# Designs tried in a protein design run: peptides against a protein of PDB entry 5A53. Part 147

Target 1, 230 residues: chain A of PDB entry 5A53
Amino acid sequence: LVENVKQALFIPGQSCNKNLHDIMVDLSALKKPDMKRFNRKNDIHPFEDMSPLEFFSEKNDCSLMVLMTSSKKRKNNMTFIRTFGYKIYDMIELMVADNFKLLSDFKKLTFTVGLKPMFTFQGAAFDTHPVYKQIKSLFLDFFRGESTDLQDVAGLQHVISMTIQGDFQDGEPLPNVLFRVYKLKSYKSDQGGKRLPRIELVEIGPRLDFKIGRIHTPSPDMVTEAHKKP

## One batch from the design tools (peptide; made by RFdiffusion4, then SolubleMPNN)

Design b2_p18_8_s1 (from b2_p18_8, 8 letters changed)
Fold by OpenDDE base, seed 5:
Structure b2_p18_8_s1 (fold): chain B 230 residues (1-230), chain A 18 residues (1-18)
Amino acid sequence: as target 1 above (230 residues)
Amino acid sequence: MEFVDLSKHEDDIVSSKP
């Protein structure tokens, strides 16, 4: 069963600024060809009314959405939304810290579109803590691409790394998630007469530190429906 | 295989208005 690649819709909110626009462009480039971007700002408040997002999900056939908003309380906010049957499944606010880097801040690299990223998750909470489990699930779902059985290691071009920034205890503020993108470079090293293939990871961007905001979790019924394979 | 330069802003712009 080839699961159809989930399409992503990037939506500038009314408060979308230049920085968020640039971040949107760079992040959506990693989702090519399976992305759409709105050119117009939309006045959407997903935690107040979800109906506009459900409408956009259906009209654009996109089960993934990212709303770009910025306020004094929620600066550089990327609301990630997933839908199931064009109904809101889950939402999470991820606010980009001011230390972000765009693709233009890194060495220009070409890559092949449509190759699946490898994911790495650093931090035990990605497997145990509900919020970080949702983040892990979201990013895997967002960037997984086509389920080709040929995960040929030879087709590995890039790595998406997600790291929880430090340890935390129960009741403490949730640490940021450090989003990093690397390209694999293969070098033939002529060290000592043995040509060993050397693989290097080169950061290509964007570099995003995500502060966790508000979360909407799916109902138990929607979880059951979404896990029912047709 | 389409080679994309990530530094190129491609204007894949969809109108949000019906």
Scores: peptide ipSAE 0.020, ipTM 0.587, DockQ to the pose 0.034
Fold by OpenDDE base, seed 1:
Structure b2_p18_8_s1 (fold): chain B 230 residues (1-230), chain A 18 residues (1-18)
Amino acid sequence: as target 1 above (230 residues)
Amino acid sequence: MEFVDLSKHEDDIVSSKP
């Protein structure tokens, strides 16, 4: 079965700064080989006009897009967009907190291309709260695509951990989502003359704390259509 | 098995304005 892996397009917005560019490079590296990046800034305001993104989706054959923008109100903003039939399905703003770490802040590790990450989600809201359900769905779509659980285990090289930063009640501001990436390092430990398989998790970056911004939810019709096509 | 250094910047494609 040729997995129809969703392609991602990373777009620097007009307000894209060096930090966002570096974050874009590092996050997009995790999406290799199924990633494209624009080298030029594009003046796109997705919550005002979605047409430019639909154009880019179609023109680049990318059903995933990430727009990098920054303003005083929305600093280090990554707008994640999904399309269906090159039409906007959903969007979410995830603003990277200033405490981010780049891949360069960690020990360089090599990866085999084409190995998909395992995901871990910490926080019940990922299964119950509409916004966190969308985030979970988005990141699974973004990094796993349409793969079966069994193939992901056989090629397990790295883990993406997503954690909701604390508990919250209805009507409270939504806690940040902590994005962490780990490589699995297998080694044989000689304990007492028996070589036991040992697995260590090594953080590899990037380290991103996402503040949740604006959301565009899919229309009920698009939800129905997206679930009908395998 | 192709090993990729994730810290390597790859070439960016030229964006076209809509």
Scores: peptide ipSAE 0.020, ipTM 0.601, DockQ to the pose 0.034
Fold by OpenDDE base, seed 4:
Structure b2_p18_8_s1 (fold): chain B 230 residues (1-230), chain A 18 residues (1-18)
Amino acid sequence: as target 1 above (230 residues)
Amino acid sequence: MEFVDLSKHEDDIVSSKP
């Protein structure tokens, strides 16, 4: 079954700053060609009124949206939104820590557009804790290209790594999620006449540490509908 | 095989008016 690639829309909010714009550009570059970016600021408050996002989802045929806002309480905030049938499915605020790195902070590398990343998830909570399960699901949905049964290993260009920053107990603040992007480099090792293919991971950026903010969870009815494979 | 420099800031599209 070829699943249609989900399109992403990047929306600068009214409080979008230069740093968030640069982060948006770099993160959206990993979603090419399946992304759109708005150049105008939009006054959207998704936790107060979701209707503007549903409108944008329908008008742009995008089931993924990212709203960029910044305030004293929610600095460098990327609100990730998913829609189902152009209705809000879920939302999560992920605030980028000040230690972020842009693609320009790394060695410039050339990439093929449209190659599907491999994912790695570090931390048991990605499989057990509701919030981290949502984050895992979101990022898989966001960067999954066409589901072809033949993930030809030959098409693997890059790895997205997501790590929960440390252990936590119940009732403690949720640890940050460390987002890292690596390119696979194949080296011909000339050790001893046997050309063993050596694969190295090279960080390419962006480097983002996400602090978890507010969450909107899907209704039970929408979960049931979204899991109904045709 | 199209190779793109991901570090380039490409032009943003105009927001669709509601």
Scores: peptide ipSAE 0.017, ipTM 0.552, DockQ to the pose 0.033
Fold by OpenDDE base, seed 2:
Structure b2_p18_8_s1 (fold): chain B 230 residues (1-230), chain A 18 residues (1-18)
Amino acid sequence: as target 1 above (230 residues)
Amino acid sequence: MEFVDLSKHEDDIVSSKP
């Protein structure tokens, strides 16, 4: 079975800055080899006109897109877009808080290309609240692609952790999502002739705290079509 | 088996402008 791994396109918007560029590079590195990055800024306003994104989806054969924009109202904004049949399925704005850390802020580590991360989700709202369900679905779709049954433990090199920052009630502002990436390190301890496997999690970055912005939800018809496996 | 150094910034691919 050739896994039809979803391709991602990273797009600098007209207002893309150095911080967003660095974040884009670091986040896209985790999506290798299944990513493209544009080096030119594009004037795209996805909540005003989605047509340019549908065009880019089709021309680049990318069902995942990330638009990098920044304004006074929406600083360090990563708009995550999914397409189905090159039409917009859903969109979500995730604004990176100023406390972000890049891969350069962590111990340099090498990765095997193409290994899928394990995900951990902390917070009940990831399973119950519509917005956090969309975030969970998006990140799973972004990094895992199609769920193959055999996440062979032998292929596990890194863990992506997503945590809802605290509890919230109905009508309150939605807490940030804390994005963390860890590498699994295995050590063989020779203690007394028994090789005990020691596993350690080492944070590798990037470290991103996402503030939730605007959301475009899929139409019921597109949900039905996207779940129709051929 | 290709190993990627994630700590390196790589060059961006040229955008296919419309």
Scores: peptide ipSAE 0.021, ipTM 0.592, DockQ to the pose 0.033

Design b2_p18_8_s2 (from b2_p18_8, 8 letters changed)
Fold by OpenDDE base, seed 3:
Structure b2_p18_8_s2 (fold): chain B 230 residues (1-230), chain A 18 residues (1-18)
Amino acid sequence: as target 1 above (230 residues)
Amino acid sequence: MTFVDLKKEEHLFVKSKP
């Protein structure tokens, strides 16, 4: 089953600022060619009224959306939304910490557009805790490229690393998720007549530390329908 | 709270396909 590549729509909210715009441009560059961006600000409040997002999902044929907003309570907020049948499936607020780095802060490396990144997840909670399981599912779904059986191994150029920032107990605030992007660089090392391929990971950006905000979880009925293979 | 009628203002929200 060739699953169609999910299209992403990036939406600047009314409170979108220059920093969020720059982050939006850099993050959406990793989703090329399977992304759209709005150029105008839109007054959308997804935890108050989801209807505008369902309308945009249908009209733009996008099952992934990212809303860019900022307030005193929710600074540099990226709301990630997934739809199923153009209805809201789930939502999560991920607030970008002030220590972010843009692609311009790293060495410019050429990359082939459309190659599927490899993911690495660091932290046991990605497999056990419901919030981190949703984050893992979201990012795997978001950057899932065309699954071509043969090209996946030969074309590995990028690694996306997601790390939970420290341990936590029940009732404690959820640690941040550290988002990092690396390019694989192969070197021929001439060590003593055996050409051992040396692989280096070079950070290419963006660098984002995500603070977890509000979450909307899918209904049990929508989970069942979304997992039914056609 | 300005209710934007998204259907009436579709030209503000939907990118026309080039």
Scores: peptide ipSAE 0.010, ipTM 0.450, DockQ to the pose 0.019
Fold by OpenDDE base, seed 1:
Structure b2_p18_8_s2 (fold): chain B 230 residues (1-230), chain A 18 residues (1-18)
Amino acid sequence: as target 1 above (230 residues)
Amino acid sequence: MTFVDLKKEEHLFVKSKP
């Protein structure tokens, strides 16, 4: 599927706090230049009324949205929304655990804005379980950037890693998803006259553990339309 | 560590527009 890079809109909800704002800033920095942020709080309740999000999607030409809200029941909640034809395709609540780390908590590594990340997903459920399949799809869509044929290894700067935190059985609460971002550092190690390219992964942040909340899934018809090859 | 082959995972991508 060759389409233009999906644009993301970050929306602070009415209950957005300082921590969520900081998380929003850091996560959205990974989506630059294909990102917009609202500076004003918006009173949006996507699981009650989706119409405001559809309006914002169309008005801003953003097919990705992230709503930042916090309550006692849903602390540090990032609602990720995708649209198809400016209509809601899917939504998922991902609540950031209190153990989060910001970019400022890591050693300042300069990164080039707009480079495509590599992705890693750890956990069999990313390929089998509907919720984790949606998360995998969402984060691939969110961060894949431009469709370029040249996965130029020279352009590989970042790795986005998502890990399911432990095993689970049917009927058990869904484990958290551990979101990690690494920078690839190539060192020319001169080991005994053979320059072996050594690649090291250095965590750069943010570090987010996502608790899964409410989900909205598309209709079968909308799935069919959204996956139609041209 | 296995990296996602985006070409093999194209079926997971959702169009934004018809």
Scores: peptide ipSAE 0.464, ipTM 0.934, DockQ to the pose 0.840
Fold by OpenDDE base, seed 4:
Structure b2_p18_8_s2 (fold): chain B 230 residues (1-230), chain A 18 residues (1-18)
Amino acid sequence: as target 1 above (230 residues)
Amino acid sequence: MTFVDLKKEEHLFVKSKP
């Protein structure tokens, strides 16, 4: 089954600032060509009224959305939204910490648009904890692209790394998720007569530390419908 | 520079089931 590539819509909220705009530009560049951006600010409050997002999902044929907002309580907030049948499936607030780095902060490396990234997830909670499972699922959906049977490993240029920042116990605040993007560089190493390809990871950005905010979890019925393969 | 040995991390390759 060739799954259609999920399209992403980036939406500046009314409180979108320059930093969020720059982050939006850089993060959305990783989703090209399967990305749209609005240039106008939209007054959307997804945890109060989800109907504008459902409208935008349908009108733009986008099952992925990112709302960019900032307030004193929720600084540099990226609300990630997924839809199923143009209805809200899930939402999560991911607030970007002030230590972020843009693509311009790294050595400019050319990357081919449309190549599928590899993913690495560091932290057992990505498989066990509901919130981190949602984050893992979200980012896989966001960047996985078209499911083709042809894994041309030769075309893999990027690695997206997601790390849970430290251990946590029940009842403690959830640790940040460290988002990193690397380019694979293959070097022919002449170590010992066997040309073992040495692969080096070079960080290319953006570098984002996500603080977890509010979440909306799908109903069990929506989970069942979304997992039905056509 | 963090070296990831991709051969040891083959389990990170989601083989699409045919």
Scores: peptide ipSAE 0.005, ipTM 0.374, DockQ to the pose 0.090
Fold by OpenDDE base, seed 2:
Structure b2_p18_8_s2 (fold): chain B 230 residues (1-230), chain A 18 residues (1-18)
Amino acid sequence: as target 1 above (230 residues)
Amino acid sequence: MTFVDLKKEEHLFVKSKP
């Protein structure tokens, strides 16, 4: 089954500011060509009424959405939404900390558009804790692109690193998730007639520290339906 | 095909933290 590449829709909310707009532009650039952006602000409150997002999912044929909002309580908030059959599957608020870096803050490197990134996850909770499992699932789904069985290492250009910021116990506030993007640089070193490949990681941005906000989890029935491969 | 063992390269991600 060649799963069709999931399309993402980036939506400026009514409270979208310049910083969020810039973050939206940079993050959405990593999803090209499978990305749409609205140019107009839309007054959407997904935890109050999900119907406008379901409407946009259907009308734009996008199963991934990102709503950009900002308030005193939820500054620089990126609400990531997934739909299944144009109905809300899950949602998570990820608030970008003020220490963010844009692509313009890094050395400009040429890259091929549309190459699938490789992911690395640092922190045991990505496999055990339900919230971090959802984050892992979301980002893998968001950037998965075409399922080519052979991730041709020749096509490996980008690495996305996601790190849980420190240890935590049950009942403690959930640590931030550190989002980092690297480009792989391969150097051929001629050492004594043996070409040893040297690989270096170069940060290219954006750099985002995500504070976890509100979460909507899928119903058990929707999980079962979404896992049914035809 | 150069396989990058990203588990072995985890130290590169730690060093890139400011």
Scores: peptide ipSAE 0.000, ipTM 0.338, DockQ to the pose 0.039

Design b2_p18_8_s3 (from b2_p18_8, 7 letters changed)
Fold by OpenDDE base, seed 1:
Structure b2_p18_8_s3 (fold): chain B 230 residues (1-230), chain A 18 residues (1-18)
Amino acid sequence: as target 1 above (230 residues)
Amino acid sequence: MEFVDLKKEEDLIVKSKP
């Protein structure tokens, strides 16, 4: 059974810089083999005209897209786009804070390509607040794709942790989302003749703190259509 | 606006040697 794993397309925008390129390479490595990258810059402004992204979605058969742009107002901006039937479903701007760490900043660990990560979400707003619900949905959709059975536990290698950075009230700026990636290391510890499986989490990167920017939410009609797929 | 078919970057599949 070929799992209908959603394919991701990474697009350098016209304002894509070296840091964003490096972040793109490292984040896209977690999506292998279900990832495509463009090597050329494209002048795309998704909140002004969505048509170029719909075209790329169709031509590349990618329902996930990430546009890499940077400006004074929106530094290190990753616009995450989802399509349904090659039409824009939703979009969110996630700006990477300057404290980011690349895979090269961590101890190189061998990993198997194509293993699905386990997710952990920290913060009640992931289940209550519309924006954080969208972020949760997006990242689950981006890395897990369609829900497959119990076989996921035997191949568990990675944990992606997403944490809302602090509490907030209505009308306050939305706290950042802290993105962390860990590798599971299983050690057999012989304590007193009992082999206790010890599991350790080792951070492998990238480390990204996401500032939330502009959002496009799906129409009620598109939500209904997207849920009708068997 | 002619969207040029951007050449796919060949994914360097780092095959970890066994």
Scores: peptide ipSAE 0.014, ipTM 0.465, DockQ to the pose 0.020
Fold by OpenDDE base, seed 4:
Structure b2_p18_8_s3 (fold): chain B 230 residues (1-230), chain A 18 residues (1-18)
Amino acid sequence: as target 1 above (230 residues)
Amino acid sequence: MEFVDLKKEEDLIVKSKP
């Protein structure tokens, strides 16, 4: 079954600033060719009214959306939205910390558009804690390309690494999620006559530290429907 | 596929009406 690649829509909110625009451009570059971007600001408040996002999902045939907003309380906020049947499935606010790095901050490397990334998740909470499970599911869904059975090792170009920043206990603020992107580089090692291929990971950006904000979780009924394989 | 870039919520309501 070739699962259809989920299309992403990037939406500048009314409060979108230059930094968020630059982050949007760089993050969306990783989703090419399965990405659309609005050029104009849209006055959308997804935790007050979700109907504009459902409308955009349907009219643009996008089951993934990212709303770019910034306020004093929620600086550099990326609201990630998923839809199912053009209805809101889940939402999460991920605020980008000020220490972010753009693709321009890294050494320019040739990159083939449309290759599926490998994922690595660091932190047990990605498999146990409901919020981090949602984040893991979201990013896997967001950057999951075509499920071709033939994704041989030859198609692996880049790795997306997601790390929970430290341990936490119940009642503590949820640690940030560290988003990193690496390119796989193969070197021929000339050490000792055996050409062992050395694989190195080179950071290519963007570098984003996500602070977790507000969350909308799907209804049990929508979870059941979304997991029904056709 | 046409990409719909809207400015205001009012534009969404008008276009969402059948």
Scores: peptide ipSAE 0.018, ipTM 0.560, DockQ to the pose 0.023
Fold by OpenDDE base, seed 2:
Structure b2_p18_8_s3 (fold): chain B 230 residues (1-230), chain A 18 residues (1-18)
Amino acid sequence: as target 1 above (230 residues)
Amino acid sequence: MEFVDLKKEEDLIVKSKP
């Protein structure tokens, strides 16, 4: 089965700032080689008019897009968009909190391009709540693409951890999603002539706390079509 | 709109396999 790896397009919006640019660079690096970035700012308002994003999806053959915008109401906003047949499938605004850390804030570690990360999800709502289900689906789709069989443990380099920040009840504001990236570091411990493999998780960045914003959900018809294997 | 081929951007010290 040829892995149909979904391509991502990163788009600076008109209100993109230095912090968003740096976040975009660092997050997009995890999607290499299956990523494109625009250098120029684009005046796109996806919740007002989706047609420019559909045009970019088709023109660039990218089924994943990330729009970088910032305003007083939606500071450091990453709008994640998925398309199906170059039409908008879903959208979600994830606003990066000011406590973010870049790759430069961590120890520089080399990594191999094209290795798919393992994901961990912490919080029951990732399996029960519709918004967190969409976030889970989005990030799995963004970084794993279609599930090939058991990724040989030999290919495991990165772990992406996503945690819901605390418990919440129905009708309460949705807690932030804590995004963390770790590298597996293997050590051979020489204890008494037995080399025991020690595996450590080392945070490599970026570190992002996402506040959930506006959401566009797919129509039932689009869900059905997107789940039909071609 | 210009795409940057980010395969060449050293933003991450990526060892490309030879």
Scores: peptide ipSAE 0.008, ipTM 0.442, DockQ to the pose 0.025; fails the geometry check
Fold by OpenDDE base, seed 5:
Structure b2_p18_8_s3 (fold): chain B 230 residues (1-230), chain A 18 residues (1-18)
Amino acid sequence: as target 1 above (230 residues)
Amino acid sequence: MEFVDLKKEEDLIVKSKP
């Protein structure tokens, strides 16, 4: 089954600033060619009115959206939205911490566009806790690209790593999610006449630490309908 | 397969729809 690659729309909100713009550019570059960006700021408040996002989903044929906003309460906020049938499925606010690194902060590397990243998730909560399960699902959905059954290890060029920043107990604030992007670098090491391929992970950016904000969860009915579509 | 320098690519910016 070739799953159609989900298209992403990046939307500068009214409060989008230079840092958010730069983050948007760098993160959206990882989603090429399956990405669109608006060049104008749009006054959207998704937790107050979702209708503008549903409109944009339909009119741009994008089932993934990222709204870039910043306020004193929600600094460097990336609201990730998924739609199903152009209706809001789920939303999550992920606020980028000030320690972010752009692609410019890393060594320039060439990548093949359109290759699927491998994902790694560090933290048991990605499989057990509802919020982290949603984050895992979202990022897999966002970057998974075309489902080729060929997990051709030979085609693996980059790894997206997501780590929960520490342990937490029930009722504690949810730890940040550390987003890291690596390129696989293969080199031939001559060790003792056997050329063993050595693979190294090289961080390429962006580096984003996500603080979890507000969440909209899908209705049980929408979950059921979204899973029924092949 | 197109090899792209992610730092050199021109970003396609679409007009916001009203």
Scores: peptide ipSAE 0.013, ipTM 0.513, DockQ to the pose 0.035

